Peptides against a protein of PDB entry 7SID. Designs and how they scored, part 44

Target 1, 151 residues: chain A of PDB entry 7SID
Amino acid sequence: LHMYLMLLKELPGEEYPLPMEDVLELLKPLSNVCSLYRRDQDVCKTILNHVLHVVKNLGQSNMDSENTRDAQGQFLTVIGAFWHLTKERKYIFSVRMALVNCLKTLLEADPYSKWAILNVMGKDFPVNEVFTQFLADNHHQVRMLAAESIN

## One batch from the design tools (peptide; aimed at target 1 Q74 L85)

Design b2_p27_4_s2 (made by RFdiffusion4, then SolubleMPNN; from b2_p27_4, 18 letters changed)
Fold by OpenDDE base, seed 1:
Structure b2_p27_4_s2 (fold): chain B 151 residues (1-151), chain A 27 residues (1-27)
Amino acid sequence: as target 1 above (151 residues)
Amino acid sequence: ELEEFLKLLDSKDREVRLKAQEELLLR
């Protein structure tokens, strides 16, 4: 886990996007890791903070590529899982803050949620609509972060 | 196997995808 998280942390950002093949390799174990540690708040926060680099890479890729769609799908599955558990009030505010940052980055790459759509339990939730729900979060810092991201 | 599980998440069959999602969320 530690080594994997370190790899995520050291990923190049938007200025230096990785080949999509490399992004896919990094995403392969992510779903499993998230599932195993979904109840650990600290690990979840760390994962969400580190995957920001992945989002930046996805935003610079060719959306018409099959590999891009695959990477986007794998990533959105993970984000959808975190969002689902957030709706069930399973995460503390610091984890929700990290999730909002991920959603913000997704919106920067896809402002109209053309591909940034969370599919959870067979239902589609566009990220732009999901994001607005955090404006009503119980914690003031989460609300403020969400508001700043929209403005 | 992890790779097989990930393929289920991208399955063209809706029921297969949903089952895989449930496993991911509730694991």
Scores: peptide ipSAE 0.040, ipTM 0.585, DockQ to the pose 0.410
OpenDDE base, seeds 2, 3, 4, 5: peptide ipSAE 0.017, 0.023, 0.020, 0.022; ipTM 0.446, 0.489, 0.454, 0.479

Design b2_p27_4_s3 (made by RFdiffusion4, then SolubleMPNN; from b2_p27_4, 18 letters changed)
Fold by OpenDDE base, seed 4:
Structure b2_p27_4_s3 (fold): chain B 151 residues (1-151), chain A 27 residues (1-27)
Amino acid sequence: as target 1 above (151 residues)
Amino acid sequence: DLEEFLKLLDSEDLEVRLKAREQLLLR
């Protein structure tokens, strides 16, 4: 886990995007890691903070490539799982704030949710619609973060 | 009360959050 988190942390930023093939390779174990540690909210927060770099890479890639679609799908599966558990009120505010930051970055990459669509329990939820739901979050800091991100 | 319980999850006190998490996991 620590090694994987370190790899996520050290990912190049938006200025130095990774080849999509490398992004795919990095995303392969992510879903499993998240599943294993879904109840460890500190780990989840750390993961969400680190995968911001992945979102930036996805946003700069060729959206028409098969590899890009695959990477987007894998990433959205993870984000969808976090959002689902958030809807079930399983995460504390600090984790939700990290998720909002991820969603914000997704919206910056895909403002119209052309590809950023969460599939949860067989239903599709565009990220732009999901994001606005955090305006009604129970914690004021989450609400403020969401509101500031829209403006 | 669910709302009050959720506030515990959002507490600035780590110990309070941990206790709340424990209760949540037991449900």
Scores: peptide ipSAE 0.021, ipTM 0.380, DockQ to the pose 0.023
OpenDDE base, seeds 1, 2, 3, 5: peptide ipSAE 0.005, 0.013, 0.017, 0.016; ipTM 0.279, 0.311, 0.325, 0.338; seed 5 fails the geometry check

Design b2_p27_4_s4 (made by RFdiffusion4, then SolubleMPNN; from b2_p27_4, 17 letters changed)
Fold by OpenDDE base, seed 4:
Structure b2_p27_4_s4 (fold): chain B 151 residues (1-151), chain A 27 residues (1-27)
Amino acid sequence: as target 1 above (151 residues)
Amino acid sequence: DLEEFLKLLDSEDREVRLEAREKLLLL
């Protein structure tokens, strides 16, 4: 675990878009990793921070691509899981901050949540609606971040 | 070797970095 965390912290950000095939490959194991470390706040925060770069790549891609749709689905599944656990108050504010940043990036690509829809427990939650809920977050920094993203 | 692996994560080659990231996620 410690080695894993060390490695995660050393993951660089991406300045340029990755091929969607590469994005998809990165997302494939993500759900398993998130499941294994869902109770580790630091790991979750780190994962969300790094996934942010993947989201940027995803948002710039053509949604008509099979790989894009697959990547989109896998990513939204992961974000949905984080959202669900957030609603269950399983994450500290710093993790929620990272999640908001991910949602922000999604909204930049899809402001009206045409494709950015979280499916949690069989129900659909458009990211724009999910995002607005963070305006009422218990932590002031989360509220501020959410508010800044809307402005 | 951890040090060598970390170097791969910082590689200027995007493909190398991606492969290293994939390996990390499979741990």
Scores: peptide ipSAE 0.014, ipTM 0.347, DockQ to the pose 0.039
OpenDDE base, seeds 1, 2, 3, 5: peptide ipSAE 0.013, 0.011, 0.011, 0.011; ipTM 0.334, 0.354, 0.356, 0.354; seed 1 fails the geometry check

Design b2_p27_5 (made by RFdiffusion4)
Pose (drawn by RFdiffusion4):
Structure b2_p27_5 (pose): chain A 151 residues (1-151), chain P 27 residues (1-27)
Amino acid sequence: as target 1 above (151 residues)
Amino acid sequence: EEAEEFLEELEEAYEEYREEEEEKEEE
């Protein structure tokens, strides 16, 4: 777990992007890793805080081949799963704050929501519309974080 | 068992997404 979190945190870089196949290799076990630790709030928070570093390489669309969409889908489905579980009051405010940070990074990467769309229950939700929903949260810290990052 | 069921839901949702992207490329 430590090895995987360290690779996720360190390998992606903004100045010189990784090949997309390497991004796919990084994102391949993430679904299973998140599945094991679905119950644990601390591990989920740590996983989200470490996976928010892949958006810098994911946002590149110059080489918009099939691998780009495959990696974007592999990341967006996990993010949508976390968001859906959050909507059902399944996570504490720490995981919600980490998810807000991830969504803020996604909004930074794709302002127009060309590709950053969460898919859940056969429906699609743009990240920008989902982000404004956190202004009505039950925890003051998450609301303040969303209000401050609304820019 | 719960971890495997959740992993299967994630795989299914990923496969549905890939099908949608293939349909868009055909258009």

Design b2_p27_5_s1 (made by RFdiffusion4, then SolubleMPNN; from b2_p27_5, 15 letters changed)
Fold by OpenDDE base, seed 4:
Structure b2_p27_5_s1 (fold): chain B 151 residues (1-151), chain A 27 residues (1-27)
Amino acid sequence: as target 1 above (151 residues)
Amino acid sequence: SESEEFLKKLQEELEKVKEKQKEEEES
């Protein structure tokens, strides 16, 4: 975990994106890491915070490349899982806040959810529509963060 | 699917964790 998180947090921002191949390699273990540490919501929060850099890299990449699509798919799968459980009120507010930040970054990269679409249980959920749901979150800080993100 | 399996596993564990963190949720 520590090694993986270190790699994630060291990812460059939008101005200096890594080759998508490298991003993909970092994403590959993500689902496993999330699954392994699913019992620790603080770890999940940390993971979500660190994958922000991945989103930034994805947004700066050519969406037509196979590696980009693969990376998008892997990332969105994880985010979709987190979102789904968020809807079910399975995550504490701090995790939801981290998720909102991820979604915010996705929207910055893809405001119209052309590729940022969460597929959960066989259904597609555009991130722009998903994001607005956090405006009605039960926790005031989550609502506030969501509201700030759309302003 | 892989995502569904992940969701299922995560959901089960998070239900346990959430119960212990209700006080945090209410803050």
Scores: peptide ipSAE 0.028, ipTM 0.462, DockQ to the pose 0.028
OpenDDE base, seeds 1, 2, 3, 5: peptide ipSAE 0.016, 0.016, 0.026, 0.025; ipTM 0.386, 0.383, 0.447, 0.437

Design b2_p27_5_s2 (made by RFdiffusion4, then SolubleMPNN; from b2_p27_5, 14 letters changed)
Fold by OpenDDE base, seed 4:
Structure b2_p27_5_s2 (fold): chain B 151 residues (1-151), chain A 27 residues (1-27)
Amino acid sequence: as target 1 above (151 residues)
Amino acid sequence: SESEKFLKELEEELKKRKEEYKKEEEE
């Protein structure tokens, strides 16, 4: 876990996007890692914070490529799972804040949710619509963080 | 789908800790 988290943390930002092939390699174990440590919300928070770099890289890639779609799908699978449980108040506020940051970054890359669509239980949820729900989050810090994105 | 599988696994784990999370005073 530590090695993987460090790898995610050391990913270059938007200024230095990685080849999509490298992004795919990083995303491959992501769902497994999240599943393995799903019981530890601090780990989940850390993962969500670190995958921000992945989101930034995804936004810089050619969205029409098969590799990009594959990477997007793998990433959105994880985000969708986190969001679904967040909506059901299963995660602490700090995890929700980390998720909001991920969604914010997704919106920056895809403001019209052309590809940033969460598929949960067979239903599609555009991230731009999902994001607005956090404006009404029960925790004030989450609401404030979400509001910063629309101002 | 993979999303559904992950979600199911996560939900089951969180269910085990439901009582632990319920008493948290974060809100």
Scores: peptide ipSAE 0.031, ipTM 0.531, DockQ to the pose 0.029
OpenDDE base, seeds 1, 2, 3, 5: peptide ipSAE 0.017, 0.019, 0.018, 0.028; ipTM 0.397, 0.380, 0.388, 0.533

Design b2_p27_5_s3 (made by RFdiffusion4, then SolubleMPNN; from b2_p27_5, 15 letters changed)
Fold by OpenDDE base, seed 5:
Structure b2_p27_5_s3 (fold): chain B 151 residues (1-151), chain A 27 residues (1-27)
Amino acid sequence: as target 1 above (151 residues)
Amino acid sequence: SESEKFLKELEEELKKRKEEYKKEELE
């Protein structure tokens, strides 16, 4: 886990995005990593905080390429799982904060949710629509973060 | 699918520890 998280930390920013082939390799174990540490919400929070770099990389790539779509799909699958559990009140506020930041960065890359669509249980949920739900979060800090992101 | 399996497993495990984390963090 720590090695994987370190790799995520070291991803270059938007100015120097990784090739999609490299991003795909990083995303492949992500679901497994999340599953292995699913009991620890602190780990989940950490994972969500670190995958922000992946979002930034995805947003700077050619959206029409097959590799980009594949990478986006793999990433959104994981985010969708986190969101679904969040909606069911399975995560504490600090994890939700991290998720909101992920969704924020997705919206920055895709403001109109052309590709940023969460597929959960066979149904599509545009991130821009999902994001607005956090404005009504039970925790004040989550609401504040969501509000700041929309402005 | 792999995503569905992950979701179900994660949900089950989080139920067990949710209350413990609520005691440690102020919500």
Scores: peptide ipSAE 0.031, ipTM 0.555, DockQ to the pose 0.061
OpenDDE base, seeds 1, 2, 3, 4: peptide ipSAE 0.016, 0.019, 0.017, 0.019; ipTM 0.410, 0.387, 0.403, 0.403

Design b2_p27_5_s4 (made by RFdiffusion4, then SolubleMPNN; from b2_p27_5, 16 letters changed)
Fold by OpenDDE base, seed 1:
Structure b2_p27_5_s4 (fold): chain B 151 residues (1-151), chain A 27 residues (1-27)
Amino acid sequence: as target 1 above (151 residues)
Amino acid sequence: SESEKFLKELEEELKKRKEKYKEELEK
């Protein structure tokens, strides 16, 4: 886990985009890691904070590339899982803060949720609509973070 | 383990790529 988290942290962002093949390889174990630690608030927060680099790389990729679509899909699956558990009130505010940051970055790359769509339990949820829900979060810091991202 | 080996190799490759892209942008 520690090694994987370190790897995510060191991933190049917008300044140094990586080939999508490299991003895809990085995403391979992510779902399993998240699944194993889904009940650990601290680990989840750390994962969400570190995957911001992945989001930045995805935003600069060719939308017509098969590898891009695959990487986006794998990443969105993970984010969707976190969002789903958030709806079920399984995560504390600090984890939700980290999730909002991920969603914010996605919206910067895809403001109209053309590809940033979460599929949870067979239903599609555009990230822009999902993001709006955090404006009504019970915790004031989450609401504030969401609000500043809308402007 | 096999997973650890994979992650270490991936880390090294990604670091290598990062430096390569940085150098190219500085030209």
Scores: peptide ipSAE 0.030, ipTM 0.531, DockQ to the pose 0.030
OpenDDE base, seeds 2, 3, 4, 5: peptide ipSAE 0.023, 0.022, 0.025, 0.017; ipTM 0.526, 0.515, 0.530, 0.415

Design b2_p27_6 (made by RFdiffusion4)
Pose (drawn by RFdiffusion4):
Parts: sequence; structure tokens; C-alpha cells
Structure b2_p27_6 (pose): chain A 151 residues (1-151), chain P 27 residues (1-27)
Amino acid sequence: as target 1 above (151 residues)
Amino acid sequence: EEEKEEEKEEREEERETFLEEVKEEAE
């Protein structure tokens, strides 16, 4: 777990992007890793805080081949799954704050929501519309974080 | 080319299994 979190945190870089196949290799076990630790709040928070670093390489669309959409779908489905579970009151405010940080990073990467769309229950939600929903949260810290990052 | 197709199919299967488990937990 430590090895995977370290690789996720360190390997992606903004100045010189990784090949997309490497991004796919990085994102391949993430689903299973998240599946094991679905119950644990601390691990989920750590996983989200470490996975928010891959958006810098994921946002590149110059080489918009099939690998790009595959990696974007692999990441967006996990993010959508966390959001859906959060809507059901399944996570504490720490995981919600980490998800807000991830969504803020996604909004930074794709301002027009060309590709950053969460898919859940056969429906699609743009990240910008989802982000404004956190202004009505039950925890003050998450609301303040969303209000401050609304820019 | 066949190895790339098998790797993609493994990723799709792992993702679908994760989503089925997430739906069960949400219920």
C-alpha cells in the first residue's frame, strides 16, 4: 500500500508528462485498492489525497488517443463512485474534504468540462454542477473549503 | 495487439466488479 501510494504521489509530473500507457499502468490497480479499503475512512482520505496528483497528467489531451479516454474513464469512474457513496452519507467530513480537493483539481484541469464528467447510475454530471452542491454541506469546514475554492 | 486487448479487457472487468460492489454497499 505504501509502495503504491508513493508511486502515485511521485511518478506523475506536470512539466514533462508520462506516456499514457504508463498512466494506464498506474491507474489499473486503483479500483481494487479502493475496493479493499472502502470501509476505512483514514485510508480512503489518504488514497484521495494521493490520487489527486494524477490529474496533472490526465488533463493532457494533445495525444488524445484511445488510451487517453481509457485512463480518463478509469479515473472518473472511481471519482464518481466516491461521490455517489458520499451522497448516501457513507463518509466522514475528512473524506468529503479530500473529495472536494480532488474535484477542485479536476476543475482546474478542465474548466469547460469537456471530459471531466462523473458517470453514475447511468447518468452524467458535469464536475462544475457537482461542485456547487458542497455549499450546503452539514460540516462547516467543508462548506468553507468549497466557498473559498469556488473561484 | 492481442496482449493489449487482453489487458484492456482485464481493466474493464476489474472496474465493473468494483462498481457492482459499490452499488451493493450504497443499498

Design b2_p27_6_s1 (made by RFdiffusion4, then SolubleMPNN; from b2_p27_6, 14 letters changed)
Fold by OpenDDE base, seed 2:
Structure b2_p27_6_s1 (fold): chain B 151 residues (1-151), chain A 27 residues (1-27)
Amino acid sequence: as target 1 above (151 residues)
Amino acid sequence: SSAKEEERKQRQEDLEKFLKEVEELAS
């Protein structure tokens, strides 16, 4: 876990995107790692904070390539899972804030949700629509963070 | 110990449950 988290943390910023094949390699173990630590709120928060670098890389890639679609799919599936579990009230506010930051970053890369679409139970939910739900979050800091993204 | 065994069991159950949910979300 620690090594994986370090790798995620050390990803280059949006100025220097990684080759998509490298992004895919980093995404492959992500779902498994999240599964193993799904009950650990701190680990989940840390993971969500670190995968922000992945979003930045995805936003600068050619959206028409198979590898890009695959990477986007893998990432969005995990985000969708966190969102789904959030709806089931499985995560505390700090994890939700980290999730909102991921969604915010997605919206910055794809304001009109052309590719930033969460598939949940076979149904598509554009991130721009999903994001509005956090404006009504029970925790004030989550609402504030969401509101900040609208401005 | 029994406690460690229970912890391992819980982690395994969590993994299976999460993976199932991920699969359902990706379907």
Scores: peptide ipSAE 0.067, ipTM 0.587, DockQ to the pose 0.044
OpenDDE base, seeds 1, 3, 4, 5: peptide ipSAE 0.064, 0.057, 0.056, 0.053; ipTM 0.583, 0.568, 0.585, 0.583

Design b2_p27_6_s2 (made by RFdiffusion4, then SolubleMPNN; from b2_p27_6, 12 letters changed)
Fold by OpenDDE base, seed 5:
Structure b2_p27_6_s2 (fold): chain B 151 residues (1-151), chain A 27 residues (1-27)
Amino acid sequence: as target 1 above (151 residues)
Amino acid sequence: MEEEKEKREERKEEIEKFLKEVEELAK
C-alpha cells in the first residue's frame, strides 16, 4: 500500500501529464486497494487526495482514444463507489471534502459531464448533478467548499 | 459501434459487481 500511494503522490501535475498507458497501469489495482481499505477513513482520504493527479492527467488526454475511455471508466468506478458509500453515511467530512475536490476537478475538465458520469447500481449520475448535492451537506466546510467550486 | 457498446456493457457489469461487494461488506 505504501509504495502504491507513493507512486500516486508522485504523479506529475496538469502541466506534465503522464502517458495514458502509465495512467492505466496505476489505475488497475486502485479499485482493489479502495475496497480493502474502505473502512479506514485516513487511507480513503489519502487515496482521494492523490487521485486528483489522475483526474488532471485524464483531462489533458485525447478523449477519443480507447485508452482514455478505459482510464475514465476505471477512475469513475472508484469515484462512484466513494460517492455511494458517502450517501450511506459511511465517511466523515474530511473524506467528503477530498471527494468534492475530485468532483470539482472533474467538472473543470468536463463541465457538461459528457464523460464524467457515475454509474451506481445500473443508474447513471452526471457529476454536475452529483456535485450540487454537496451544497446541502450536513457539514459546513463541505458546503463551503462546494459553493466555492461553483463560483 | 457495436464493439464499443459491448465494452460499455462489460464495464457497467464490472461496476455493479464492485459496488454490490463494497455495499455488503460496509454494512
Scores: peptide ipSAE 0.093, ipTM 0.643, DockQ to the pose 0.212
OpenDDE base, seeds 1, 2, 3, 4: peptide ipSAE 0.039, 0.092, 0.093, 0.091; ipTM 0.534, 0.637, 0.636, 0.635

Design b2_p27_6_s3 (made by RFdiffusion4, then SolubleMPNN; from b2_p27_6, 11 letters changed)
Fold by OpenDDE base, seed 5:
Structure b2_p27_6_s3 (fold): chain B 151 residues (1-151), chain A 27 residues (1-27)
Amino acid sequence: as target 1 above (151 residues)
Amino acid sequence: MEEKEEEKKKRKEDLEKFLKEVEEFAS
């Protein structure tokens, strides 16, 4: 886990994006890692914070490439799972904060949710619609972050 | 976004597996 998290942490930002092939390699085990540590709030928060770099890489890639679509799908699957568990009140506010930051970054890359769509239990949820739900979060810091992200 | 049906199916299955596992262990 630690080595994997270190690799995620060292991902370059939007200024120096990784080749999509490298992004895909990093995303492959992500779902399994998230599943294993789903009950560890600190690990989940750390994962969500680190995958912000993935979103930045995805936003600068050719959206028409097969690798980009594959990477987007793998990433959105994980985000969808975290969002679903958030709705089930499984995560503390700090994890929700990290999730909101991921959603914010997705909206920056895709303001109209053309590709940023969460598919959960066979239903599609555009990130821009999902994001508005956090404006009514029970924790004030989550609401504030969500409100700031819209501006 | 347009994806291949096989890839979409795989992602759906992966998500369902993840959620099912969570349901079994998390309460």
Scores: peptide ipSAE 0.042, ipTM 0.579, DockQ to the pose 0.230
OpenDDE base, seeds 1, 2, 3, 4: peptide ipSAE 0.042, 0.031, 0.031, 0.024; ipTM 0.551, 0.550, 0.555, 0.548; seeds 2, 3 fail the geometry check

Design b2_p27_6_s4 (made by RFdiffusion4, then SolubleMPNN; from b2_p27_6, 13 letters changed)
Fold by OpenDDE base, seed 1:
Structure b2_p27_6_s4 (fold): chain B 151 residues (1-151), chain A 27 residues (1-27)
Amino acid sequence: as target 1 above (151 residues)
Amino acid sequence: MSEKEEERKKIKEELEKFLKEVEEFAK
C-alpha cells in the first residue's frame, strides 16, 4: 500500500499528461485498491488526494477516443463509490474534503457534466448536481471548500 | 524523450505492476 500511494502521488497531471492508453491501464485495478481500504479513512483520504493527478490528466485528453471514454468511466466508478459511501455517512470531513477537490477538478474539465456523471446503484448523478450537495455539508470546512469551487 | 518524461514513464510502469499485484490479491 505504501508503495502504491507513493507511486500514485508521482503520477503526471495536467502539465505532463500521459497517453490515455496508459491512464486506462492504471485505472483498471484502482477500484479494487479502493474497495480493499474503503473503511480506512486515512487511506481513502490519501487515495483521493493522489488521484487528483489522474483527474487533471483526464482534463487534457481527447474526449473523442474510445480509450478516453473508458478511462473516464473507470475513474467515475471510483469517485462514484466514494460518493456513495459519503451519502451513507461513512466518511469523516477530511475524506469529504478530498472528494470535493476531485469533483472540483472534474467540473473544471467538464463544467456542464456532459461526461462527468456518477452511476451509483443504477442511477446517474451529474457531478455538478452532486457537487451542490456539499454546499449543505454538516462540516463548515467542507461547505467553504465547495463554495470556493463554484465562484 | 526528456529525462523527466523517462522518469514518469518508469513510475507509471512500476505503478502498473503494483496495481496488477493488488488486483490479483483482490480476486
Scores: peptide ipSAE 0.045, ipTM 0.560, DockQ to the pose 0.051
OpenDDE base, seeds 2, 3, 4, 5: peptide ipSAE 0.020, 0.032, 0.023, 0.028; ipTM 0.515, 0.534, 0.520, 0.541

Design b2_p27_7 (made by RFdiffusion4)
Pose (drawn by RFdiffusion4):
Structure b2_p27_7 (pose): chain A 151 residues (1-151), chain P 27 residues (1-27)
Amino acid sequence: as target 1 above (151 residues)
Amino acid sequence: EEEHEELEEEREEFMEEVEEWLEEEKE
């Protein structure tokens, strides 16, 4: 777990992007890793805080081949799964704050929501519309974080 | 093309696991 979190945190870089196949290799076990630790709040928070670093390489669309969409779908399905589980009151405010940070990073990467769309229950939600929903949260810290990052 | 189909199937299985776990937690 430590090895994987370290690789996720360190390998992606903004100045010189990785090949997309490497991004797919990085994102391949993430679904299973999240599946094992669905119950644990601390691990989930740590996983989200470490995966928010992949958006810098994911946001590149110059080489918009099939690998790009495959990697974007692999990441967005996990993010949408976390958001859906959060809507059901399944996570504490720490995981919600980490998800807010991830969503803020996604909004930074794709302002027009061309590709950053969460898919859940056969429906699609743009990240910008989802982000404003956190202004009505039950925890003051998450609301303040969303209000401050609303820019 | 085969790698894309395998990745799509892995995403579908992952979402099924999330929904099944959610139903068990509601019970």

Design b2_p27_7_s1 (made by RFdiffusion4, then SolubleMPNN; from b2_p27_7, 14 letters changed)
Fold by OpenDDE base, seed 4:
Structure b2_p27_7_s1 (fold): chain B 151 residues (1-151), chain A 27 residues (1-27)
Amino acid sequence: as target 1 above (151 residues)
Amino acid sequence: SERSRENREAIKKFEEEVEKWLKEEEE
């Protein structure tokens, strides 16, 4: 876990996009890692904070390429899972804030949710619609973060 | 290509893994 988290942390940001092939390699173990540590709030927060770099990379890639769509799909699958469990009140505010930051970054890259669509258990949820739900979050910091993103 | 096939298989396993632990959380 530590090695993987360090790898995610060291990813270049939006200013230095990674080749999509590298992004795909980084995403491969993500579902398993999230599965193993989904009950650990601190690990989940750390994962969500670190994958922001991946989101930024995805937003700068050619959206018409197969590799981009595959990477987007894998990433969105994980984000959708975190969102799903958030609705079930499984995560504390700090994890939800990290999730909102991911969603914010997705909206910046795809404000009309053309590709930023969460698929959870066979159902589609556009990120722009999902994001508005955090405006009514129980924690004030989450509401504030969400509000800052739309103003 | 062989690489493309491997990638497709990895994606499928990825999606199955996520679906699996989501179902586990609902139990």
Scores: peptide ipSAE 0.319, ipTM 0.814, DockQ to the pose 0.337
OpenDDE base, seeds 1, 2, 3, 5: peptide ipSAE 0.261, 0.301, 0.291, 0.318; ipTM 0.781, 0.804, 0.798, 0.816

Design b2_p27_7_s2 (made by RFdiffusion4, then SolubleMPNN; from b2_p27_7, 15 letters changed)
Fold by OpenDDE base, seed 4:
Structure b2_p27_7_s2 (fold): chain B 151 residues (1-151), chain A 27 residues (1-27)
Amino acid sequence: as target 1 above (151 residues)
Amino acid sequence: SDRSKETKKQIEEFEKEIEEWLEEEEK
């Protein structure tokens, strides 16, 4: 886990985009790691904070490539899972904060949710619509972060 | 492609795990 988290942490952002093949390689174990540690709030927060760089890389890729779609799919699955579990009140505010930051970054890369669509249990949820839900979050910092992202 | 199929499979497995976990937590 620590090795993987270190790799995610060191992932270059928008200024230094990685080849999509490298992004895919990094994303490959992500769902498994997230699933395994889904009950560990600290690990989840750390993962979400680190994958911000992945979002930035995805935004710089060719949207029409198969590799891009695969990478987006793997990433969005994880984000969708965290969002879904957030709705079930499974995560503390710090995890929700990290999730909102991910969603914010997604919106910056895809303001109209052309590809940033969360598919959870067979249903599609555009990130721009999902994001507005955090404006009513129970924790003030989450609401503030969400509001800051819109204004 | 084979990669796409594998990705889809991983996604489905992950969603299944989440669904099962949620069902268990509700009991």
Scores: peptide ipSAE 0.042, ipTM 0.606, DockQ to the pose 0.770
OpenDDE base, seeds 1, 2, 3, 5: peptide ipSAE 0.032, 0.040, 0.025, 0.027; ipTM 0.583, 0.592, 0.507, 0.566; seed 1 fails the geometry check

Design b2_p27_7_s3 (made by RFdiffusion4, then SolubleMPNN; from b2_p27_7, 13 letters changed)
Fold by OpenDDE base, seed 2:
Structure b2_p27_7_s3 (fold): chain B 151 residues (1-151), chain A 27 residues (1-27)
Amino acid sequence: as target 1 above (151 residues)
Amino acid sequence: SERSEQNRKEIEEFQKEIEEWLKEELE
């Protein structure tokens, strides 16, 4: 886990996009890692903070590429899972903060949720609709983080 | 192509894994 998290941390930002093939390789083990540590708040927060770089890479990529769509799909699936468990009140505010940051970055790249759509158990949830729900989060810092994106 | 089909299957498996442990977590 530690080595994997370190690798995620070293991902470049939006200005230096990775080849999408590399992004796919980084995302491949993520489902298993999340499965093993889904109940560990600190690990989940760390994962969400690190995969933020993936979102930035996706925003700079060719959306017509098959690899881009695949990477986008895998990433959104993971985010959707965290969102679903958040709705079930499984995560503390610090994890939700990290999730909101991911959603903010998605909206910056796709303000109208053309491709930024979370699919959970066969149901679609546009990120713009999901994001507005955090404006009413129980924790004030989460609400503030969500609100600053529209200011 | 066969490579494309393989990639599609891997994505489906990835999504299935997530759905499976989501279901487990919500049991």
Scores: peptide ipSAE 0.380, ipTM 0.842, DockQ to the pose 0.376
OpenDDE base, seeds 1, 3, 4, 5: peptide ipSAE 0.378, 0.376, 0.379, 0.380; ipTM 0.840, 0.840, 0.841, 0.841

